Peptides against a protein of PDB entry 3WG5. Designs and how they scored, part 298

Target 1, 218 residues: chain A of PDB entry 3WG5
Amino acid sequence: LAKNIVYVAQIKGQITSYTYDQFDRYITIAEQDNAEAIIIELDTPGGRADAMMNIVQRIQQSKIPVIIYVYPPGASAASAGTYIALGSHLIAMAPGTSIGACRPILGYSQNGSIIEAPPKITNYFIAYIKSLAQESGRNATIAEEFITKDLSLTPEEALKYGVIEVVARDINELLKKSNGMKTKIPVNGRYVTLNFTNVEVRYLAPSFKDKLISYITD
Target 2, 218 residues: chain A of PDB entry 3WG5 as posed
Amino acid sequence: LAKNIVYVAQIKGQITSYTYDQFDRYITIAEQDNAEAIIIELDTPGGRADAMMNIVQRIQQSKIPVIIYVYPPGASAASAGTYIALGSHLIAMAPGTSIGACRPILGYSQNGSIIEAPPAITNYFIAYIKSLAQESGRNATIAEEFITKDLSLTPEEALKYGVIEVVARDINELLKKSNGMKTKIPVNGRYVTLNFTNVEVRYLAPSFKDKLISYITD

## One batch from the design tools (peptide; made by RFdiffusion4, then SolubleMPNN)

Design b2_p29_2_s1 (from b2_p29_2, 15 letters changed)
Fold by OpenDDE base, seed 1:
Structure b2_p29_2_s1 (fold): chain B 218 residues (1-218), chain C 218 residues (1-218), chain A 29 residues (1-29)
Amino acid sequence: as target 1 above (218 residues)
Amino acid sequence: as target 1 above (218 residues)
Amino acid sequence: GKSDGIELPVLGTGEEQVKKAIEKSLAAE
């Protein structure tokens, strides 16, 4: 029986235009092979709003399910990472990871203090994150609070509150638990039931360029 | 007669957090010496919105007048540069320079195409740029059109429409023409009349770090 | 780790230049 393929790739560090390129490349590879899904192991403290929005758009345009997996333990989907997750077909978190803290900022002052975004910008991103949550059938109230209260949640809390779909220790457990789940947003206009029976897992490595960019942004 | 000091510094390239550091450093030096003013020779195609807003804030908090001078011929105060100019105490342009093109973007796609900002973001920056223009007694309608029409103006047009205050070929002409002008925004809560009589011009050089950053961003 | 928040979008052509700058820096190494 021809095994369905699931791709796994890692994206770590700041969300930038280069991170978009990574997402695009990884998803494209998985699309070309008609994979059952791609799992993105995500660990990010945040990054650029523009890159984040582009990544969300790229995920939404994917021909295959994109699963955001906050991994490994100790990782976070902070700030931009939360938006990306909420824009994806399925969210999983490993124990000991976190999600949230989505308050927009203008940057850092010379003393390293956060420069606050003006209310209009904050309100824009509140509306945006709520929209992502609503479109994906996730908790829009908590999504808003990720901004207004700078809230961060554990995997267990996030699951409990309907922010995420899966808590899993590793890829195998993730595949097992997500098997038979429907995507939270459509793939090619249809909600897809994930089929992770008889799956071949293929790991995608960062390109040399990806590694270099990550090194510079770290 | 103890000569009043006017500092001149150059800021070229993309507006980033590092550019903020340059502005801050230059203005601080000029403040410490109780300069009559600092002239920033600006040539930028644009940059980050956050850095731009921080720079504007730093200018507005300056203890001395900050004059933005779009220089040399061929230079531009494009995008973020226009906002910075509109947030300053006085704007000058050399012949053959340009100002405007302030439409916010989310970035560039893989093919190099511009990713449009959502309307809410665009509207925010429209309100912001209009506010800067209004606070400085400059043409808020044209400021808005810098975004909505992606308008760029010549120095002569910008002067005619009340966007800028001075057209000058060089520093000497700038000092001559701006002598006796009032700042368009307050310095320490007061509109200051510029006094460029008996002035010593001091040029500030980029730090090694500044040069390195500029090189990286060029 | 401290969340960096979400940084605001780029104005004008600034992002392309930043990309070019980064690429140039990478090429120089």
Scores: peptide ipSAE 0.029, ipTM 0.324, DockQ to the pose 0.244; fails the geometry check
Fold by OpenDDE base, seed 5:
Structure b2_p29_2_s1 (fold): chain B 218 residues (1-218), chain C 218 residues (1-218), chain A 29 residues (1-29)
Amino acid sequence: as target 1 above (218 residues)
Amino acid sequence: as target 1 above (218 residues)
Amino acid sequence: GKSDGIELPVLGTGEEQVKKAIEKSLAAE
């Protein structure tokens, strides 16, 4: 039976294999405690495609709802962060945040210029991001334009266009607004109606490894 | 004017953005000293495609010949290492080493299984690896089979099939055998005939950063 | 050992940042 507990953890910085480890650790802890949900406060400029895909898979395999919350104000779910959000059970954004800018790149040249991805790779990620949007009942046209137009949206625009589900200033407002919402993707094969009535909020701290990784990536 | 100096440096482990930094640092030092060549002793199980492509580009932009030497015995130029070798001015292998196994993957699942790359991505890397082989006058058919058949070759096989140029037990034998060979790709728009007569061998040590990165990647 | 294969491109603006993150993560082990 689910306890009246909601976990909150923060993931900040570039999406890498270490970010996967953070997602896996946080979700596993919340699963073990049979939490009603875990909220991941996300702030990322992007990262690695492989790590992103693994994170999406880990979220979709979660035994509990995973809510991506683009937070605090000034944060972004850019590039890889957008894919992760679209692969999650619920997306929320704080005022002053952004989502989008999902064009794949091969890397940076010696002069710092972007090495463009070939059409074959771009088309792969268009298909992938559209599938995430479709599976979650979110706006697949806008999801495609995150790549083709390098589109970025405000929380209000993202909500209006059906990319996200909630605009919230803080965790309390998020819990209030999302209470009674159905997850956008199944949990263990079933769409879950979120129950945030009389929940305990538990914050997960980064591990020593997480802190070290963050320090090295900054 | 080129000095009678050959630099030797070691790159070991996974190919990452940090590996690019190592290649860039090593080649830059050798360029600044107007070395006749730099030999990179390479031992890698593979790594990131973006980093690999940047490394190939950096090698091809080198002001001096870059020789990839799969060394010591037991080492491999696997996956990304094969691409790097094929993008270099000369490839050598020590006895007991291997080259190949270039199939692209999307990553690893939670259970450690390989996530297969879609045909679009596989075909991209087939075209890419064949282009590297063709540009360097190496066996493009075998280069393709490094992907399509996950082929791995011994030094003797790789030499026989025209994938590599030299089998050598050590640096002295490598210098002896490669003396008078033309680079397989141009240096500053010209094919260079290697002159290893009366050369000084200078070994480059890894930086503190390189050591730290190696420690983290292991 | 087993080949790691070649892994996919980066998404977004932060390849260098990702590289640094990987380095940091690897150093933390």
Scores: peptide ipSAE 0.025, ipTM 0.368, DockQ to the pose 0.237; fails the geometry check
Fold by OpenDDE base, seed 4:
Structure b2_p29_2_s1 (fold): chain B 218 residues (1-218), chain C 218 residues (1-218), chain A 29 residues (1-29)
Amino acid sequence: as target 1 above (218 residues)
Amino acid sequence: as target 1 above (218 residues)
Amino acid sequence: GKSDGIELPVLGTGEEQVKKAIEKSLAAE
């Protein structure tokens, strides 16, 4: 029996227009190969709102399930990463990771202090993040608090509160636990049941460009 | 009779957090020397909304008049540059320059097409740019159209429509024409009448850091 | 690590210029 393919790709660093390119490239490869799913190992401190929103849209347009996996231990889906996760078909976290802290900011002052976003902007992103949560059947109240309280959660808390779907130590455990789960948002208009019983795991390497961007942002 | 000092500094390229640092440094130097004003020679295609808003705030907090001068011929105060100009004490343009094109965008697609901002974001910036225009006694309708129609204006059009205050070929002409004008927004809570009858023009050079940033962004 | 928050959208052509600048920087390495 032909093995289904699951792709695994890593996206690390700030969310920028280049990160969109990475998502697009990785998802496209997986789509072209008719993969059962793609798992994105995500580790981000945040980034640009515009790039984030485009990434969310790209995920929503995916022909296959996109699983956001906050990995490895010590990683985070902070700020923009949380939005991306909430826009995805399934969220997993490794122990020792975090998710949240989604307050929009205008930037940092010279002394490193946060410059606050205007209330109108904050309210926009509150509405946006709540919409993502609602559409994915996740906790919209906590999603709001990711902004209003700048809340960050552990994997166990996030699971408990219905923000994420899986806590897993590695890819094998993730595949095992997510097998048979329905996507939290539709794939091509329908909720898909994940089938990871007979899968080949294929790792996608960063392009040269991806490596360079990561090097600059680290 | 002691000469009043007018500083002139150049800010070229994309509006980023580094551009904020440039504005802050230049204005601070001029403030410390109790300058009559600082003229910022601006040439920008646009940039980040967050940096732009911080720059506007920094200008509004200035202890001295900040004059935005779109210079030299061929330069633009595009996008973020228009907001900055509208937030300043006086706007001048050289012949052959442009101002406007202020539509917020989420970015560019891989094919170079603009990814449109959500209506809520666009509406926020419409309100913001109109507020800047209103507070400075400039044409709020045209300010809105800088977004809704992605409008760009010549210096002559901008002057005619009450967007800018001066058309000048060089610094000397600018000083001559702006002499005796009131600032369009307050300086330390009061509208200031510019006095350029007995001034020493001092040019501020880019720092090494400024040069490096410009080199990277060019 | 400290969250960078979410940065606001770019106005006008700024993003393209930043992208080009980054690409140029990458090509020089």
Scores: peptide ipSAE 0.025, ipTM 0.346, DockQ to the pose 0.246; fails the geometry check
Fold by OpenDDE base, seed 2:
Structure b2_p29_2_s1 (fold): chain B 218 residues (1-218), chain C 218 residues (1-218), chain A 29 residues (1-29)
Amino acid sequence: as target 1 above (218 residues)
Amino acid sequence: as target 1 above (218 residues)
Amino acid sequence: GKSDGIELPVLGTGEEQVKKAIEKSLAAE
């Protein structure tokens, strides 16, 4: 029987291989304790595509629902963060946050200008992000526009367009609003109805390594 | 008048944005002092494609010759390191080093298996690495095979096949053997004949930041 | 050791932010 436990963890900064390790660790802990779900408070400007794809895969392989929560106000799930969100079981955003801006880039030139990705790479990520949206029953047209128009959305817009599922000011409101919702992707092959009635919220702290990496990448 | 100075700096570990900063810093110092050249002792298993491309661009924009020297014995210019080398003004390798294995990957799965890059991405890097080889008058066929066959070469093989220009045991032998060679790509629009007669060798130390990042990425 | 393959570019603004973060970290030392 799933324990009436919901884990909450924070992931902030650039998406890297270390971020993957954080996701893996957090989800593993929640899985081991048979949690009802894990909520990842996400604040990221983006990051590495490979790490992002690995994170998405890790989420999809999770034995419990993984909720991406763009939090706190002022935070963003930008670029790689949007992909991660679209690959998750449920997306929530706090008021004053943003999602989108998913154009792949090769990097920055010496003058700080963006090195554009070649069309082949851009098209790959268009297909990829659309697949994530389609698999999760989210707006694939908007997902594409996150790349083609470098579109960024408010929580209200994202909700309206069917990109996300919840707008919530805090964890308590998130739990309340998401209670009874079905996951947008399967958990162990089945869509799960979230049950957040009488749950214990457990906060996971970042490891020392996590803190150090966050500091270096921020 | 170019001072009879040759700078030597070490870059070790994964190719990242920090590695770009190292290259930029080292080359800038050498440029400011009107050095005859800078030799970068390179030992890398690979790294990020974006950082690699930026490094190549930085080398190509250098006001002085940039020599990539795979050193010491046991070192490699693997994956991203090979691209960097192929983008440089001269490549040298110490005995017992290797170059190649340039197959692009998306990362590693949870089980440690390689996530293969899609064909579109692989083809992009094939075109890119071949262009570097062609622009530098190096073996473009072998450059392609660094990807398609994940080929790795010894210094002797690399020299034989026209991938590199010099095999040398140390800096002194490198200077001796490369003296009078023309750069494989232009410096400020002109191919330069290297003059290492009566040169002062100056070693650049990594910054504290460089050391820290190397430690974290290794 | 397995060559770390060429990792694909960053998505969006991620690299600039990492660079800024590193610069900030270094300035704080």
Scores: peptide ipSAE 0.025, ipTM 0.366, DockQ to the pose 0.256; fails the geometry check

Design b2_p29_2_s2 (from b2_p29_2, 13 letters changed)
Fold by OpenDDE base, seed 3:
Structure b2_p29_2_s2 (fold): chain B 218 residues (1-218), chain C 218 residues (1-218), chain A 29 residues (1-29)
Amino acid sequence: as target 1 above (218 residues)
Amino acid sequence: as target 1 above (218 residues)
Amino acid sequence: GKSDGIEIEALGTGEEQVKAAIEKSFAAL
């Protein structure tokens, strides 16, 4: 029986154009091997809106299911990370992680204070995040509140409110719980039922370039 | 054999908050009657971005398929109209219509010249329109060029490039050609196969309020 | 950890002009 391959990769830190390159590379590798899915272990405090939108688009264009897994415990899918998660085929969270806090900002002032986004920009991202939630059959009201209330949720809350699909302690539990689930958005124009009954897990390591850039931006 | 109801309504003119009310009313009526679909005959030169985004969202939240039909000959789904079309479950165009020209603007100056949008706003709408195209399995590259090149297409070109699904001369031909097609985006979380084999067509007229506002804004 | 909001690169020298432009832009597509 041909083993279904599931790739696992890690993306940590700020969402930038480089983060897009990581997503693109990882997903491309998994696509080339006709993987059942790729699981991206995500830990981010947020980042750039442009990079985020490109990443969301790249996920939506994936030939295979892309599962966002907020991992390990203590990790977050904050701000841009929430958008990325909501744009994905399945969201999982480990216990002790968080999701939300999506209020857009223009950046930080010289004194480190937040520069507020104009209302129209805020309204744009409200519409955008609601779109992502709606398309994925997730709670669009809560998605809006991630912005309007800068709300952050625990995995249990996020699951309860229908923001995410799975709470899992590790990859094995994630595979077990998500087995037989349908993707929340289409893959190649179709909702895919995940089959993790007979899978080989393959871990993707950061490239040398990935390591170098993380070292410079940290 | 229970006749499937297909509603037909017309939306003409600038996209405004009032246009949203029209979409909402028409779709709601069709939803209440469990229609097979609603066909919106669209003829617009464009309009407000906020109203457009709300309309797109309302379409995506519809309990029934919403078909945008650029009609009659000579009509356009220009600017905001293109976004609305790309956000819908199916796009049809009549011969002699157009779609595209999606470059965002800030408005018109006192001399009638276009006030250019800042690059970031343009990039936003590029990302947005690409998202709509991607989600609907339509040509995202051409969707981007609707902005970057301010491209306008004929029905034949739009069909050829995979922007739209149907070229039809009238409602009867549209029903015939779209029969058996799947919606390009989900309805209630599922792709719906359109069944127009045994349908009753019901036309929705503008309300008295709709007529009054069109009279004031014309 | 301080959630870095979605950073929207500051549109050029005239933040006020950009704000005004954005306020006007969302008016007409």
Scores: peptide ipSAE 0.049, ipTM 0.255, DockQ to the pose 0.116; fails the geometry check
Fold by OpenDDE base, seed 2:
Structure b2_p29_2_s2 (fold): chain B 218 residues (1-218), chain C 218 residues (1-218), chain A 29 residues (1-29)
Amino acid sequence: as target 1 above (218 residues)
Amino acid sequence: as target 1 above (218 residues)
Amino acid sequence: GKSDGIEIEALGTGEEQVKAAIEKSFAAL
């Protein structure tokens, strides 16, 4: 029986192998305590594709609902962050946040210019992001345009177009609005109806390692 | 406007990079002619994971419906073949065929024993195969069991459990039964209703290269 | 007959291999 506990944790900065470790740690803690859900407050400009795919997989393997919450105002789920969001059980955004800009790149040149990915890689990620959208019953056309047009959306636009499920100003509003919603992907093979009635909110602090890495990658 | 043309091509043997080239060639021909669909008669014991994932992607990027048909009797869509099938727009099986046995392996030892994949890899493919099932509205529980139990199913079982859409003895029966069905995944962002009324069936022969590779890999 | 399974060329741990195959194939996002 899920305890009336919801975990909240923050992930900020570039998506790297260390970010995977953060996701894994946070989700594992929430799983061990049989939480009703975990909310990940996400603020990322993007990062590594490999790390992103591992994170998506870790979320998909979660024994409990993982809610991606683009937070606070001014935050973004850019590039890799969008993929992670689309791979999650529920997406929320705070007002003044953004999602999208998912065009894959090979990296940056010495002058800071983008090295474009070859068409084969771009096409791979188009298929991948559309798959995530389809699996989660979200707008696959817009998901494609996150790549092909490097599209970025506001929370209001993302909600309107069926990319996300909730716009919320804070955790309390998120819990209220998402109460009774079904997860957009299965948990343990079943779509779960979220129950946030009389829940205890527990915040997970970053580990010392998490803080150090965040500081180095910023 | 789709022409009243359905292409049929055969893919047999191990799933390799060369098998990807076959899929790509066949689908490209059918796309260029704006066919109503392409049917791939599949018989495979499995093969490489990388090639399989590329094939799935190629199918998902198809401009026309790709139907996987496990054919003839005695054929299998084993291991990698199951993933390919689950990634396709429609699955059919002939009587006396099989699907499943999707347990990932690292390879074979010198004595022919299976080298088991580490749990991390197994879990990756569990997530992946479940994703394919979910995207296509097929039985994700059974998809998981294709790995965890190394499960194999008959056509009748696969149909019963919602893994496949059609059991058909031949191409004519397949066309009749699938006429009016919707694709299980989108084509160009839309679920397509198959129209096989008064269609011309065109068989694609393997290229010389395809024949040579099939012969070497068998 | 026994399925040949899904063979993953062993570049490190299979996730690392899928990752490495992904890393070799995959750019920054």
Scores: peptide ipSAE 0.058, ipTM 0.234, DockQ to the pose 0.134; fails the geometry check
Fold by OpenDDE base, seed 1:
Structure b2_p29_2_s2 (fold): chain B 218 residues (1-218), chain C 218 residues (1-218), chain A 29 residues (1-29)
Amino acid sequence: as target 1 above (218 residues)
Amino acid sequence: as target 1 above (218 residues)
Amino acid sequence: GKSDGIEIEALGTGEEQVKAAIEKSFAAL
């Protein structure tokens, strides 16, 4: 019996239009090969709201399960990363990672101070993040508090409060724990039960372009 | 054993901010009574995109299944109505109804001609409607064609193409056919299997305010 | 590290601009 394929790719840094291209490329590769799932190792401080929303939509349109894995230890799914996670088919976090801090801002002033978003914008993102949580069966109250309280959670807290589905130390533990779980949103209109029995793990490398942009933004 | 409650309400006319208030009120009542579902009888020629998007979000946030029923014969879920339907937990249509014609416009000129939307707006709604279709396991290709071809479908066509789930002549037939079906999007994070055995049907009347606005817009 | 908030000025071409454009344009469906 042919091994089921699980892809693993990494996305790190600020969420931008380029990050969308990375998500699109990685998911497309996994779709083309009819993978059981793709795991995206995510480490982001946040980024652009437009890019984030496009990424969420791209995940929702995926023909295969997209698992967001906040990894490695020390990484975060901050701000935009939280929205992306909440829009995905399954969220996992490694020990020592964080999720949350989703308050929208207009940007940073020259002095590095935050430029506050107007209430209309804040309210829009409250509605948006709550929608993502509700659609995925995750804790919408906590999702709102990611904005209203700028709340950040540990993996254990996020799991306990029903924000995420798995705490895992590595890919092998993630596969083991998520085996037999149902996706939190539909894949092509159906909730999928993940089958990670007899899987082949395939790692996707960043493209040369991916590496170049990471080098410029670092 | 207490009868499960199914609410039925009607929404007719142009989609506006007031229509959002109607949806919100009706769904809230059904939520408060822990109904098995609410059926919204929908007849609309379209309306405002902002109101439509808010309605879709309100449906997605529902604690109970929201069934959009294009009813009675001769009614339509045109334009904004199609988006609302595609964002719902189940779509039914009565014979002699229609769905589609979703091309965005900026409005009507003084001579009654359509003012075309710029490509960026059209492309946005293509992405949006495809997202709704994919999330609900409905035909995303046809959903796109509702815009790109301004396509309208009969109930039989819509069912055949996987845009809708049920063709029903009345509420009783709808309940019978949809009994045991799974919702096409999650309810509080889970796909619900509809249980219409031993149900009590409760009709919600339009508020006085609802009637007044309908009178003004007619 | 300081979480970068969701940058909204970057929404200048995003869904909000589209929504704002929709609101401003009275885009009807």
Scores: peptide ipSAE 0.064, ipTM 0.268, DockQ to the pose 0.128; fails the geometry check
Fold by OpenDDE base, seed 5:
Structure b2_p29_2_s2 (fold): chain B 218 residues (1-218), chain C 218 residues (1-218), chain A 29 residues (1-29)
Amino acid sequence: as target 1 above (218 residues)
Amino acid sequence: as target 1 above (218 residues)
Amino acid sequence: GKSDGIEIEALGTGEEQVKAAIEKSFAAL
């Protein structure tokens, strides 16, 4: 009998190669246990483009639904976090969170000024983010504007514009609201109807390694 | 009342910037007429990667379902054609056609030898084609192997492996078999159930410009 | 809207990936 399990894990901080490892580990655990879904509580200011793309790919390869939940209040799925969200099976946001600000940069100069990405790079990411939005049945125009206007949205705006699927205060409300929703992208070639009836919520803790790196990178 | 119209257009030859224009024109016509779908009879040995990606994006932006139909017998959706197919709402193949052989190259040397793409480019296209497969709920492993093994499949194999959705001898059989199927990717954020009941089939001819360029490039 | 986030860095391997994507225009499929 498929165990009615939903995993919850937290990913916080900058998106790096280590963040990929976290996603991979968490999703793998949930896959192994044939979970109904995994919810990733995401709070990120952004990070590396390569890591982001790898994370998106890992989510898309998931054998189970991956829900990105921008949580808690005050959290953001900024920049790379938005791409990750748009690459996921369902996006939820808590009140008081934000999503967007997706303009790519080459980095920061020594004086802290932004080094602008050349138009070729910017256009690449516009195409990429629009693809993610289109594939997931989300608002591709807004996705583009996350770059071109450096747009950031509230949960209410994001929901209104069809960027996200759920606004929820906590995991319980998320489960309640997302129950019966179809994933926005396939799981193993199928769009899955989420069933959160009588689910056991299991929290995954960061590994010791995960904790250590967060301490080093924060 | 939504006119029960299905458009059919042919795209043959190398994938170029002009092929993009053909796709764009054909899809636009079908969109304007609120067609139930457009079927693109595709026969291509491949072509330019940039044009291919633009075509995929154009398909994904379509307001109506775009069906790639590898047709007639003897045709192929080779290389770039496979990517285009994997980016579409439904893939069909006629008996005696092929799909695959997706390894990117930089071109041909003066002696006709292949100039191999660097690993970074190959890996990019692996990621890209896997993304297309995953997003469309198709076999991502086989999609990768279209590159890594330079795999080519028959319609029967492609169907068996979940790369394509339909094997059909002609448009009538295609319509019959695909009737009631859901699109593999969204149309305007929704997965559409195809309705080919009592449809009028309208054939689109190449524009004069399209004909001229095909003569020049062939 | 508040731009609250750090923008995506396109340096290092990220830049390489983007460069590869740019080079797609020169690639044949």
Scores: peptide ipSAE 0.061, ipTM 0.291, DockQ to the pose 0.092; fails the geometry check

